# Peptides against a protein of PDB entry 2FGR, part 15

Target 1, 331 residues: chain A of PDB entry 2FGR
Amino acid sequence: SSVTLFGIVDTNVAYVNKDAAGDSRYGLGTSGASTSRLGLRGTEDLGGGLKAGFWLEGEIFGDDGNASGFNFKRRSTVSLSGNFGEVRLGRDLVPTSQKLTSYDLFSATGIGPFMGFRNWAAGQGADDNGIRANNLISYYTPNFGGFNAGFGYAFDEKQTIGTADSVGRYIGGYVAYDNGPLSASLGLAQQKTAVGGLATDRDEITLGASYNFGVAKLSGLLQQTKFKRDIGGDIKTNSYMLGASAPVGGVGEVKLQYALYDQKAIDSKAHQITLGYVHNLSKRTALYGNLAFLKNKDASTLGLQAKGVYAGGVQAGESQTGVQVGIRHAF

## One batch from the design tools (peptide; aimed at target 1 F331)

Design b1_p12_2_s3 (made by RFdiffusion4, then SolubleMPNN; from b1_p12_2, 5 letters changed)
Fold by OpenDDE base, seed 1:
Structure b1_p12_2_s3 (fold): chain B 331 residues (1-331), chain A 12 residues (1-12)
Amino acid sequence: as target 1 above (331 residues)
Amino acid sequence: DEAVLAAVLAQI
């Protein structure tokens, strides 16, 4: 049996030029290049190609020292793995988010990431962003000549919100092809939640692809989220992303990513453009900078996610500029 | 372990 302590401390100086009042926000933020985390993991060889595993991981907030506490809400799994793949029990990334966020060149964190994995409908479930689930069973296949898949089910355990009686139920999965420079995936998920105390289904479909040209990588996402409500009609968002990254001087990486969020229920679009740079001082330590522009149109109120400084919305139709400059250390 | 580091950095 082996136990590994691991983590990331990522802390930045962040600025956004607008909050919900139209005022600037600035300060010390967290998780600008990678989500700050502390984890314990281990494996046991059971013989015959079977392994047991555990993984316990929580978020770190380096600006306040986790003043609101620490938990293992990032991952808390036990697993069996072998030639059949891996079965996991416990809170984790749902299979769809685990695979389809891999196409985000900004690692699903900071001011630059694809924001499609969101609660678009004021859903009252804790995981209505479609990223993680409680009470999750997941299965991941091996890679067979490039083909791989993952499936998950989360129990609602009769969790109720208002009149909704199945809150937190997840069913979903992906199919993928990962071979050499090419990756492509299709993900489908449904979550049961509540909106305004009424039962609501969060449906998600996501397509992702990337190609590594050696000198540059291209990556793309196409997503539709739909909160199906019995009253008031569907809340639908179509999200699109296109990104490019390139190595710089053997020690750096430059990233450019565009996203479009077409919010159908309010007939409003938001455009996000982010330029990022990571400078590796070592294998473990990097400096980084992000510059993001978010243009809301019409009734759109999206804000950049400057965690620890400001992650709220802006006024309808307003544009936001964000900057992060920070240090990432992995241990 | 470099494989551990790469795996941690690749996870969201």
Scores: peptide ipSAE 0.359, ipTM 0.910, DockQ to the pose 0.059
OpenDDE base, seeds 2, 3, 4, 5: peptide ipSAE 0.012, 0.011, 0.000, 0.012; ipTM 0.424, 0.428, 0.315, 0.430

Design b1_p12_2_s4 (made by RFdiffusion4, then SolubleMPNN; from b1_p12_2, 8 letters changed)
Fold by OpenDDE base, seed 1:
Structure b1_p12_2_s4 (fold): chain B 331 residues (1-331), chain A 12 residues (1-12)
Amino acid sequence: as target 1 above (331 residues)
Amino acid sequence: DKEILEEVLKLI
């Protein structure tokens, strides 16, 4: 058996020019280029091509030293793997999020990421962003000539909120083609939740694709989320992303990403544009900078996710500019 | 293995 301690400490100086009051916020933030984490993982060879595995991973908050505590809410899995693929038991990324967030050039963190994986409807479930689930069983296929898939089911364990009796149930999966420079995927998911104490289905469909031209990578996402409510109608959001990244001088990477969030329930759009740069000082240490602009239209109140500084909304129709400059260290 | 686990458990 082998056990590996691993982690990332990513800490930045962050600024946003507007909060919910219209005031600027600035300070020391976390996870601007990669989510800061501490983890343990290991494998045991059981013979015959069968392996056992474990993975325990929690988030690190370098600005306050984890003042709210430490936990393994990022991942807490035991697994079996072999020629059949991998089965995982425990809290993890749901298969749809694990695959479809791989097309986000900003690594699903900081002020630049695709924000489509969101609780769009004030869902009362803890994971109504569609990113992770408790009580999860997942299966991942091998890669068969480029084709691969992942499936997951999370038990609700009769969790109730108001009149909703199956809160936290997840069912979902993806199919993908990953071959050389090309990646393409389709993901489908449903989560059971509550909105206003009433049973609500969070349906998600996501298409992703990327192509690596060597000199640059292009990536795209198309997503629809739909919170199906018996009262007050459906809360639907169509989210779109297009991004490009390119290596710079063998030690840097530049990234540009655009996203559009078409919030149908409020007939309002938000536009996000982010420029990012990563400078590798070594294989483990990087400097980075992100510059993001978020334009809300009409009733839209979206805010940039400057974790540790400000991650709230803005006034309706307001624009927000964000900056992060930081250090990422991996061990 | 056990010592690292004990150090991590002291951080929780």
Scores: peptide ipSAE 0.000, ipTM 0.364, DockQ to the pose 0.153
OpenDDE base, seeds 2, 3, 4, 5: peptide ipSAE 0.000, 0.000, 0.000, 0.000; ipTM 0.408, 0.425, 0.405, 0.424

Design b1_p12_3 (made by RFdiffusion4)
Pose (drawn by RFdiffusion4):
Structure b1_p12_3 (pose): chain A 331 residues (1-331), chain P 12 residues (1-12)
Amino acid sequence: as target 1 above (331 residues)
Amino acid sequence: AAALLLALAMAF
């Protein structure tokens, strides 16, 4: 049995060459290499291989001292685990995002990550990016011979927005194979939401795979996200990503990732290339840099996610360049 | 220790 207080402070200077008005922005931001967090977790051995666990974790914003207030919105779970796997109750990453975001070489944070888990249709639910859910129960199997799976159900509790009376419901899961160097997963999910007050399903299918050659790792993601309005109409987005990472000179790591976002509702594509470097001063402390270029075509207005500096959109069809340089310290 | 104290200060 044990109890652990832990966290990460990841703070950076960041710059984007344009915002929604076309002006540059620079400042002190956060979470460029790993999401800053503070948390408490524990595991209690109940005997016979059965364990009880808890996990409370919230995001830290070092640039403003969590000015909006600290919370445990990253994860707030209690669980039982054993030879049967693990059952968790509470807000957390839903199984599809927990597994599939592991294929993103930029740890789903900073200006470089895969942007597929986002609210493409301005859905009105609390978690229309498909990442986390309130009122979540999840089951995770053991890994037998490389095969593993995860399933989750989040209750809507009759949350009502317009014609949608089940906003926030999540049903989803994944199947996967993980043997160390090779990993592959297929995730499928549906959420209930509303767009402009009209009931809408958020359907998501995601495939991810990676192989770690040791001298380098190749990783990729494919995703279709469809917001399908009950009365008709849909906002569909296909997202693609291929990336590679390699250790450099013991202590160092280089990462490169290319992504494409095909936004069918506006018949427009955006392309992104991101180069990253991590220099480890210790196992706990790293300096890092990220450089990203995002090219919007036609009506696309996507912007790089320089958390704490600028994470809004840009003018239609504009290209945007961003940089982050910072320090990550885990404790 | 100092980093943890800093994070806790931020939290509160």

Design b1_p12_3_s1 (made by RFdiffusion4, then SolubleMPNN; from b1_p12_3, 7 letters changed)
Fold by OpenDDE base, seed 5:
Structure b1_p12_3_s1 (fold): chain B 331 residues (1-331), chain A 12 residues (1-12)
Amino acid sequence: as target 1 above (331 residues)
Amino acid sequence: SELLELALKYAN
């Protein structure tokens, strides 16, 4: 049996030129290159190729020392694994997000990430961004000649909001092909939630792919999210992402990523472009900088996610510029 | 580090 303590502390100086009032925000932010975290994990060999595992992980907020507390909401799982794959019990990334966010060159954090995994409809469920779920059972297959899959089901436990009686139920999964430089995945998910106290299905389909050319990596995402409401019509967003990364000088990485969020319910688009650079001082410590531009059109009010500084929206049709410069340390 | 790579794999 082994137990490993692990973590990342990522803290930055961040700036955005506009908040919801049109004012600039700046200060210390968190998780600009990687989400800051503290975790414990371990495995026990049970013999015969069977292993037990646990994973406990929570987010760290280095700017305020976790003033709001610490929890294991990132992951709190017990697992069995073997030749059959892995079964997990507990709060975790849902299989769809676990796989499909891997194509985000900004690791689903900071001001540059793909923001498609979002609560687009003011869903009243705790995890209506489609990223994690409580009461989750997950199964991950082994890799068979590149082919792999993951499936998950989360119990709603009869959680009710308004007239919705299955809030938090998740069912979803992905199929993938991971072989050498190529990765491609298709994910499908449905989550039960509520909008305005009415039962709503959050349907999600995501296609991701990446190819590592050695000199550069290309990555892409295509996603549709649809909040199916009984009244008021569906809230649909089509999100697109294309990114490239390349090693620089053996110790650095440059990243460029573009995303388009076509918000159908408000007939409005947002364009995001981010340039990032990571400079590895060691295997564990890096300096990084991100520069992001977000252009909202028409009624779009999206904001860059400068966590710890400002992660809210902007005025409709306004553009936002964000900068993060920080240190990431892994242990 | 191997730890960093593993941590980054689950970066979300």
Scores: peptide ipSAE 0.014, ipTM 0.406, DockQ to the pose 0.063
OpenDDE base, seeds 1, 2, 3, 4: peptide ipSAE 0.000, 0.008, 0.013, 0.000; ipTM 0.395, 0.387, 0.396, 0.391

Design b1_p12_3_s2 (made by RFdiffusion4, then SolubleMPNN; from b1_p12_3, 7 letters changed)
Fold by OpenDDE base, seed 4:
Structure b1_p12_3_s2 (fold): chain B 331 residues (1-331), chain A 12 residues (1-12)
Amino acid sequence: as target 1 above (331 residues)
Amino acid sequence: SELLEKALAWAN
């Protein structure tokens, strides 16, 4: 058996020019390039091609030293793996997010990531962003000639909010083709939640693809999220992303990513464009900078996610500029 | 795209 301690400490100075009151915010933030984390993982060879595994991972907030506590909400799984693939029990990324967020060139964190995996409807469930789930059973196939898949089910355990009686139930999965420079995936998920105390289904479909040309990588996402409410109209968002990254001088990486969030329920769009640069000082330590612009149209109030500084919305129709400059250290 | 439209229609 093996046990590995691992982690990332990513801390930055961040600035956004506009909060909900129209004022600037600045300070020390976290997780601008990668989510800061502390984890333990290990495997045990059980013989016959079967392995047991565990993974415990929690988020680190370097700005305040985890003043609100530490937990393993990022991942807390036990698993069996072998020629059949891998079965995981415990809180984790749901299969759809695990696969489809991989196309986000900003690693699903900081001010530059694709924000489609979001609670678009004031859902009252804990994980209504569609990223993780409690009480999750996941299965991942091996990669067979490029083809692979993942499936998951999360028990609601009769969790109720208002009149909703299946809150937290997740069912979803993806199919993918990963071969050499090409990756392409289709993900489908449904999550039971509540909006205004009423049962709501969060349906999600996501297409992702990337191609590594060596000199550059292109990546794209197409997503529809629909909160189907028993009372009231559906809250639908179509999200689009296109990104490119390229190595620079053997020590750096530049990233450019655009996203469009077409929020149908409010007939409003938001445009996000982010330029990022990572400078590797070593294999484990990097400096980085992100510059993001978010343009809200009409009734859109989206804000950039400058974790630790300001992650709230802005006034309707307002634009926001964000900057992060930080250090990422992996161990 | 037609593919996207079909996928979205299926998802609905």
Scores: peptide ipSAE 0.009, ipTM 0.470, DockQ to the pose 0.013
OpenDDE base, seeds 1, 2, 3, 5: peptide ipSAE 0.006, 0.008, 0.008, 0.007; ipTM 0.429, 0.389, 0.387, 0.482; seed 3 fails the geometry check

Design b1_p12_3_s3 (made by RFdiffusion4, then SolubleMPNN; from b1_p12_3, 7 letters changed)
Fold by OpenDDE base, seed 4:
Structure b1_p12_3_s3 (fold): chain B 331 residues (1-331), chain A 12 residues (1-12)
Amino acid sequence: as target 1 above (331 residues)
Amino acid sequence: SELLEKALAWAS
């Protein structure tokens, strides 16, 4: 058996030029390049090709020393793995997000990530962004000549909000092809939630692909999220992302990513462009900078997610510029 | 968009 303590401390100075009141915000933020975390994991060889595993991981907030506490909400799983793949029990990334967020060149954190995995409809469920789930059972296949898949089911445990009686239920999965420089995936998911106290289905379909050319990597996402409400009509968002990254001088990486969020329910689009640079001081320590521009059209009020500084929205139709400069250290 | 809607309908 083995037990490994691991983590990342990522802290930055961040700035956004507009909040909901039109004022600038700045200060010390967290998780600009990678989500800060503390975790324990381990495996036990049970013989015959079977292994038991555990994984406990929580987010670290370096700006305030986790003043609100520490938990293992990032991942808290026990697993069995072998030639059949891996079965996980416990809170985790849902299979769809685990796979499809991997195409985000900004690691699903900071001011530059693809923001499609979002609660677009003021869903009242705890995980209506489609990223993680409680009470989750997941299964991941081995890689068969590139082909792989993952499936998950989360129990609602009769959680109710208003008249909704299946809140928190998740069912979803992906199929993928990962071989050499190519990765491509299709993910489908449905979550049961509530909007305005009424039962709502959060349906999600996501296509992702990337190709590593060596000198550069291209990555893309196509996603539709639909909150299917019994009353009030569907809230549908089509999200698109295209990104490129390239190594620089053997010690750096530059990233450029564009995303479009077509918010159908309000007939409004938002455009996000982010330039990022990571400078590796070592294998464990990096400096980084992100520059993001978010343009909201019409009724769109999206804000960049400068965690620890400002992650709220802006006034309808307003643009927002964000900057993060920070240190990432892994242990 | 239509393709996505059809896929969602199938998945539902």
Scores: peptide ipSAE 0.006, ipTM 0.484, DockQ to the pose 0.013
OpenDDE base, seeds 1, 2, 3, 5: peptide ipSAE 0.000, 0.000, 0.000, 0.006; ipTM 0.350, 0.379, 0.297, 0.479; seed 2 fails the geometry check

Design b1_p12_3_s4 (made by RFdiffusion4, then SolubleMPNN; from b1_p12_3, 8 letters changed)
Fold by OpenDDE base, seed 1:
Order: sequence, then structure tokens, then C-alpha cells
Structure b1_p12_3_s4 (fold): chain B 331 residues (1-331), chain A 12 residues (1-12)
Amino acid sequence: as target 1 above (331 residues)
Amino acid sequence: SELLKKALEWAS
């Protein structure tokens, strides 16, 4: 058996040139290159190829020392694994986000990540961004000559908001092909939630692919998110991402990523472009810098996610520039 | 399959 204490402390100085009032924001932020975390994990060999596992992980906020507390909301699972794959019980990344966010070259954090996994419709569920779920059972297959899959179901436990009575239910999964330099995946998910106190389905379809050329990696995402409402029509967003990364001098990595968010309900687009650089001082410690530009058109009000500094929106049709410079340390 | 039908419905 094993028990491992692990974590990442990632803290940065961040700047955005516009908030909702058109004013700049700056200060000390967190999780610019990787999400800061503290966790415990371990496995027990049960014999015959069967293993038990546990994973407890919470987010760290280095700027304020977790003033709002610490929890294991990132992951709190117990599992069995073997030749059949892995079954997990507990709060975790839902299978769709776990697989499809892997194509995001900015690791689903900071000012540069793909922002498609979002609550696009003011959903009232706690996890209406489609990233994690409570009361989750997940199953992940082994890799069969490149082919693999993951499936999940989260119980709503009769959670109610307004007239909605199945809030928090998740069903979803992905199929993938992972072989050498190639990865490709298709994910489908539905979550039950509420908008304006009325039952709403959050439907999501995502395609992802990447290819590692050695000298560079290309990655892409295509996603549609649809909040299906009984009244007011569907809130649909089509999100697109294309990114490239390359190693630099054996000690660094440069990343460039573009995303387009076509927000159909407001007939408005947002364009995001981010340049990132990571400089490895060691295998555990890195310096990094991110430069992001977000252009909102028409009624779009999206903002860059400078966690700890400013993660709100901007005025409709305004552009926002963001910078993060920080230290990432893993243990 | 039902999944394919659903995917097509979502994509529309």
C-alpha cells in the first residue's frame, strides 16, 4: 500500500486592463499555470491484479492562505481498479471534462485556457460549468490498442431549485483513441439544472484532437453547449479552440492558443488569444508568463479568469488584456 | 444508436 501527500503552489502577479467598470485590476493571483492544490492519494494492492485507491484533493489559494477554508471539492474518490479498468465513487471531474480538457494547452486554468466548459446560461446548479459533479460514479476502461472510454452518472438525490427537482444529475461519457502522438476524443454529457427556477437541461458535445510532432504539438477543440429551457428558448454556445506548443531550449515551453466563443442566444462572438511561456528551473519548479487578449463583439461580456485578482466580465463589446507572471512549485 | 441520435439533435 502507499499514501502520498502531494500538491502545487502556483502564485502570480496578475493584471487586467478592464473590469466591468472599465478600470484596471492588478494584484497577487493564484493558479496561473496549474491549479494550486493540496492532496492525499494512495493505493492498496488487494492481490490478483485488483487495487483499491483513494484520492482527496482541494484547491489552495496562496494569496490569502485559504481564508475561506479548505475542502476536497477538487476530488474525493474511492476506487477499485484492475484489468477491467477503474471504478470511482465520489466527487470528481466528470468523465467528459477529464478527457476533453486534456486538449487545453493551458491546463484549464489562468487567463489562457479554453473557457467552453462554462455556465453559459446563469444556471443555478453548483457545477453548471460541466467540469465536476457531486455524488458521481465513474468508470474508465483500459486502453485497448488505443481505444478507451469513460462513463459517469451523478445522482441528483432529489435536489430542488424552484420547480426543478433533479438538479445535479449528470450522465455522460467519452470515447477516445490515444496512440503514440495522436489523441482524439468525442464527449457527450447532460446535466439537470435550473435557470430562473425552472428545470433546464445542460447538453454538451465536445470533440478534441491533438498531435505531437515532437518539435511542436497541435491541439484543437470543438464544443457545443446548450441549455434547453422550457421558456425563453435554448441558450446555445459553439466554442472552438486551436493551439500549438513547442519546447524551447530543453528547459522551456511556449504556447499559443486561440479560441472563439459563438454565443448564439445573444448573437455575439468573443475571440481569445493567449501566448504563454513556462521556464523550468527544475522538474518541480517553474517560472511562467501569460499574455492574453479577449475581444468581445456586440453583446458579449466575457472576461479573462485572473483568479484572485479579477474574473468578472467587461462591458459589452469591450476588449480585455491580461498578464500573469508567477511561480509554480510542485511537491 | 440513441447516443448518435442525441448527438445529432444537440448539434442541430
Scores: peptide ipSAE 0.013, ipTM 0.502, DockQ to the pose 0.013
OpenDDE base, seeds 2, 3, 4, 5: peptide ipSAE 0.009, 0.009, 0.008, 0.007; ipTM 0.497, 0.482, 0.506, 0.499

Design b1_p12_4 (made by RFdiffusion4)
Pose (drawn by RFdiffusion4):
Structure b1_p12_4 (pose): chain A 331 residues (1-331), chain P 12 residues (1-12)
Amino acid sequence: as target 1 above (331 residues)
Amino acid sequence: STEITPDDFTNS
């Protein structure tokens, strides 16, 4: 049995060459290499291989001292685990995002990550990016011979917005194969939401795979996200990503990731290339840099996610360049 | 005591 207080402070200077008005922005931001966080967790051995666990974790914003207030919105779970796998109750990553975001070489944070888990349709739910859910129960199987799966159900509790009386419901899961160097997963999920006050399903299918050659790792993601309005109409986005990472000179790591976002509702594509470097001063402390270029075509207005500096959109069809340089310290 | 490193954390 044990109890652990832990966290990460990841703070950076960051710059984007344009915002929604076309002006540059620079400043002190956060979470460029790993999401800054503070948390408590524990595991209690109940005997016979059965364990009880808890986990409370919230995001840290070092640039403003969590001015909006600290919370445990990253994860707030209690669980039982054993030879049967693990059951968790509480707000957490849903199984589809927990497994599939592991294929993103930029740890789903900073200006370089895969942007597929986002609210493409301005859905009105609390978690229309498909990442986390309130009122979540999840089951995770053991890994037998490489095969493993996860399932989750989040209750809507009759949350009502317009014609949607089940906003926030999540049903989803994944199947996967993980043997160390090779990993592959298929995830499928549906959330209930509303768009402009009209009931809408958020359907998501995601495939991810990676192979770690040791001298380098190749990773990729494919995703279709469809917001399907009950009365008709849909906002569909296909997202693609291929990336590679390699250790450089012991202590160093280089990463490169290319992504494409095909936004069918506006018949527009955006392309992104991101180069990253991580230099480890210790197992706990790293300096890092990220450089990203995002090209919007036609009506696309996507922007790089320089958390704490600028994470809004840009003018239609504009290209945007971003940089982050910072320090990550885990504790 | 156990050292805590970035490897002890999940994405996002």

Design b1_p12_4_s1 (made by RFdiffusion4, then SolubleMPNN; from b1_p12_4, 4 letters changed)
Fold by OpenDDE base, seed 2:
Structure b1_p12_4_s1 (fold): chain B 331 residues (1-331), chain A 12 residues (1-12)
Amino acid sequence: as target 1 above (331 residues)
Amino acid sequence: SVEITPDDFEPA
C-alpha cells in the first residue's frame, strides 16, 4: 500500500477592466493556469489485478491562505479497480464533466476556459453548473481499442427546495474514442434542481473532439444546456468552442480559444476569445500569461472568472477585458 | 509507505 501527498500552488496578478458597476478590478488571484489544490491519495494491491484506492482533494487559495477554510470538495472517493475498470464512491467530478472538459485547452480554469458548464438559470441546488456531485457512484470502463465510457448516478437523499423533492439527483455518462492523435466524445446528463422553488430538470448534451497534428493541436466543443421548469419556458443555452495550441521553442506553449454562448431565454449572445502562453521553467514550475476578451450582446451579462479578484458579471451588453500573469508550481 | 511526488493532473 502507498499514500501520496500532492498539490499545485497557482497564484497570479489579475486585472479586469469592468465589474458590475463599470469599474476596474485588480489584485492577487488564484488558479490562472491550473486549479490550486492539496490532495492525498493511495492504493492497495488486493491481488489478482484488483486494487483499492482513496482520493481526497481540496482547493487552495494562496492569496488569503484559505481564510474560509479547507475541505475535500474537489474529490473525496474510495474506489475498486481492475481489469473491469474502476468504480468510485463519493463526491467527484461527474463523468460528463470529467471527460468533456478535457477538450478545453485552458483546463477549465482561469479567465480563458470554456464556460458552458454553468448554472444558466439561477438554479438553487448545489453544483447546478454540472461539474461535480455529492453522493455519487461512478464507473469507468477500460480502453478497448480506443473505445471507452463512463457512467454516474448521484442520490438526492430526499433533499428539498420549495416544492422540489429530488434536488441533487444526477444521472449521466459519456462514450468516447481515444486513439493516437484523435479524441472524440459524446456526453449526456440530467440533474434535478429547483428554480424559484419549483422542480427543474437540467439537461445537458455535449460533443467534444480534438486532434494532435504534432506541430499543433485543434480542439472543439458543442454543448446544449436546458433547464426545464415546471412553470415557465425552458432556459436553453447553446455553447460552442474552438481552440488551437502549439509548442513554442521546446519550453513553451501558446493557446488561442474562441467560445460562443447563445443564451436563448434572453435572446442574447456572448463571444469570448483568449490568448494564453505557458513558459516551463522546469517540469514542476511554469510562468504563464492570459489575455481574454468577452463581448456581451443585448441582455448578456457574463464575466470572466478572475478567481480571487473578480468573478462576477458585468452590465448588460458591456465588454470585459481580463489579464492574468502568474506562477504555477506542482509538488 | 508515504510518498511526496509531483503528478500529472486531470481537468479542474
Scores: peptide ipSAE 0.018, ipTM 0.620, DockQ to the pose 0.474
OpenDDE base, seeds 1, 3, 4, 5: peptide ipSAE 0.018, 0.017, 0.010, 0.016; ipTM 0.601, 0.596, 0.605, 0.589; seeds 1, 3, 4 fail the geometry check

Design b1_p12_4_s2 (made by RFdiffusion4, then SolubleMPNN; from b1_p12_4, 4 letters changed)
Fold by OpenDDE base, seed 3:
Structure b1_p12_4_s2 (fold): chain B 331 residues (1-331), chain A 12 residues (1-12)
Amino acid sequence: as target 1 above (331 residues)
Amino acid sequence: SVEITPDDFGPA
């Protein structure tokens, strides 16, 4: 058996031209290219093709030295794997987010990512963005001639908020085809939560696809998120993403991604466009820069996620420009 | 044994 210590320290200088008051924000931020993290993992060969595994991973905040503490909320799993695939027990990415965020060329990190995996309805559950879950059992199949799948269930353990009594229950999964340059996936999920103290179902459907042409990669996402409230109308968002990336000069990568968020409950759209560049100084160390523009229309108040500097909204109908320049180091 | 080694970035 072995234990591997691993991590990423990603720190940047970030700027946004507008906060909720209309003022600029700037400073030292975190996780602009990859989420900063510290982890431990290992495997044990049990014989006969069966392996046990563990994974413990927490987020690092380099700008303040984890002033709010450290935990293993990114992943805390024990697993069995073999020819049958992998079963995991513990907090982790839910199968839908694990698979469908892979089509985001900004890796769901920094100011450029697809923001569809979001709490669109002021849901009161801890994981109402549809990314992770507590009390999760997950299963991932092997790849069968390109076809693969993942499934998950999270127990609510009778967690209550207001009149909702099943908060935190998750059920979901994906089916995919991954073969050479082509990837395509369909994900479905439902999470139980509360909005305004009332029972609410967060339903999510996501379609993703990518193709690697060698000289460039194209990627796309189509998503619908619906918060179905027990009392009141549904809060529905349709999100769309299209992106392209290409290698530059053998050690660089350029990325361009567009997203549209059609927020039906407020009849308002937001448009996001991001240009990113990563320069690899080594396999472990990179410099990067991101430039993002977010245009809110009508009642939309979305903000770019400049973690460590400003991740809040803006005034209704306002546009926001963001910049990140930083260093990523993996160990 | 304990090993310190670079990891793949993985998901966010």
Scores: peptide ipSAE 0.030, ipTM 0.674, DockQ to the pose 0.450
OpenDDE base, seeds 1, 2, 4, 5: peptide ipSAE 0.032, 0.029, 0.030, 0.025; ipTM 0.665, 0.670, 0.684, 0.653; seed 1 fails the geometry check

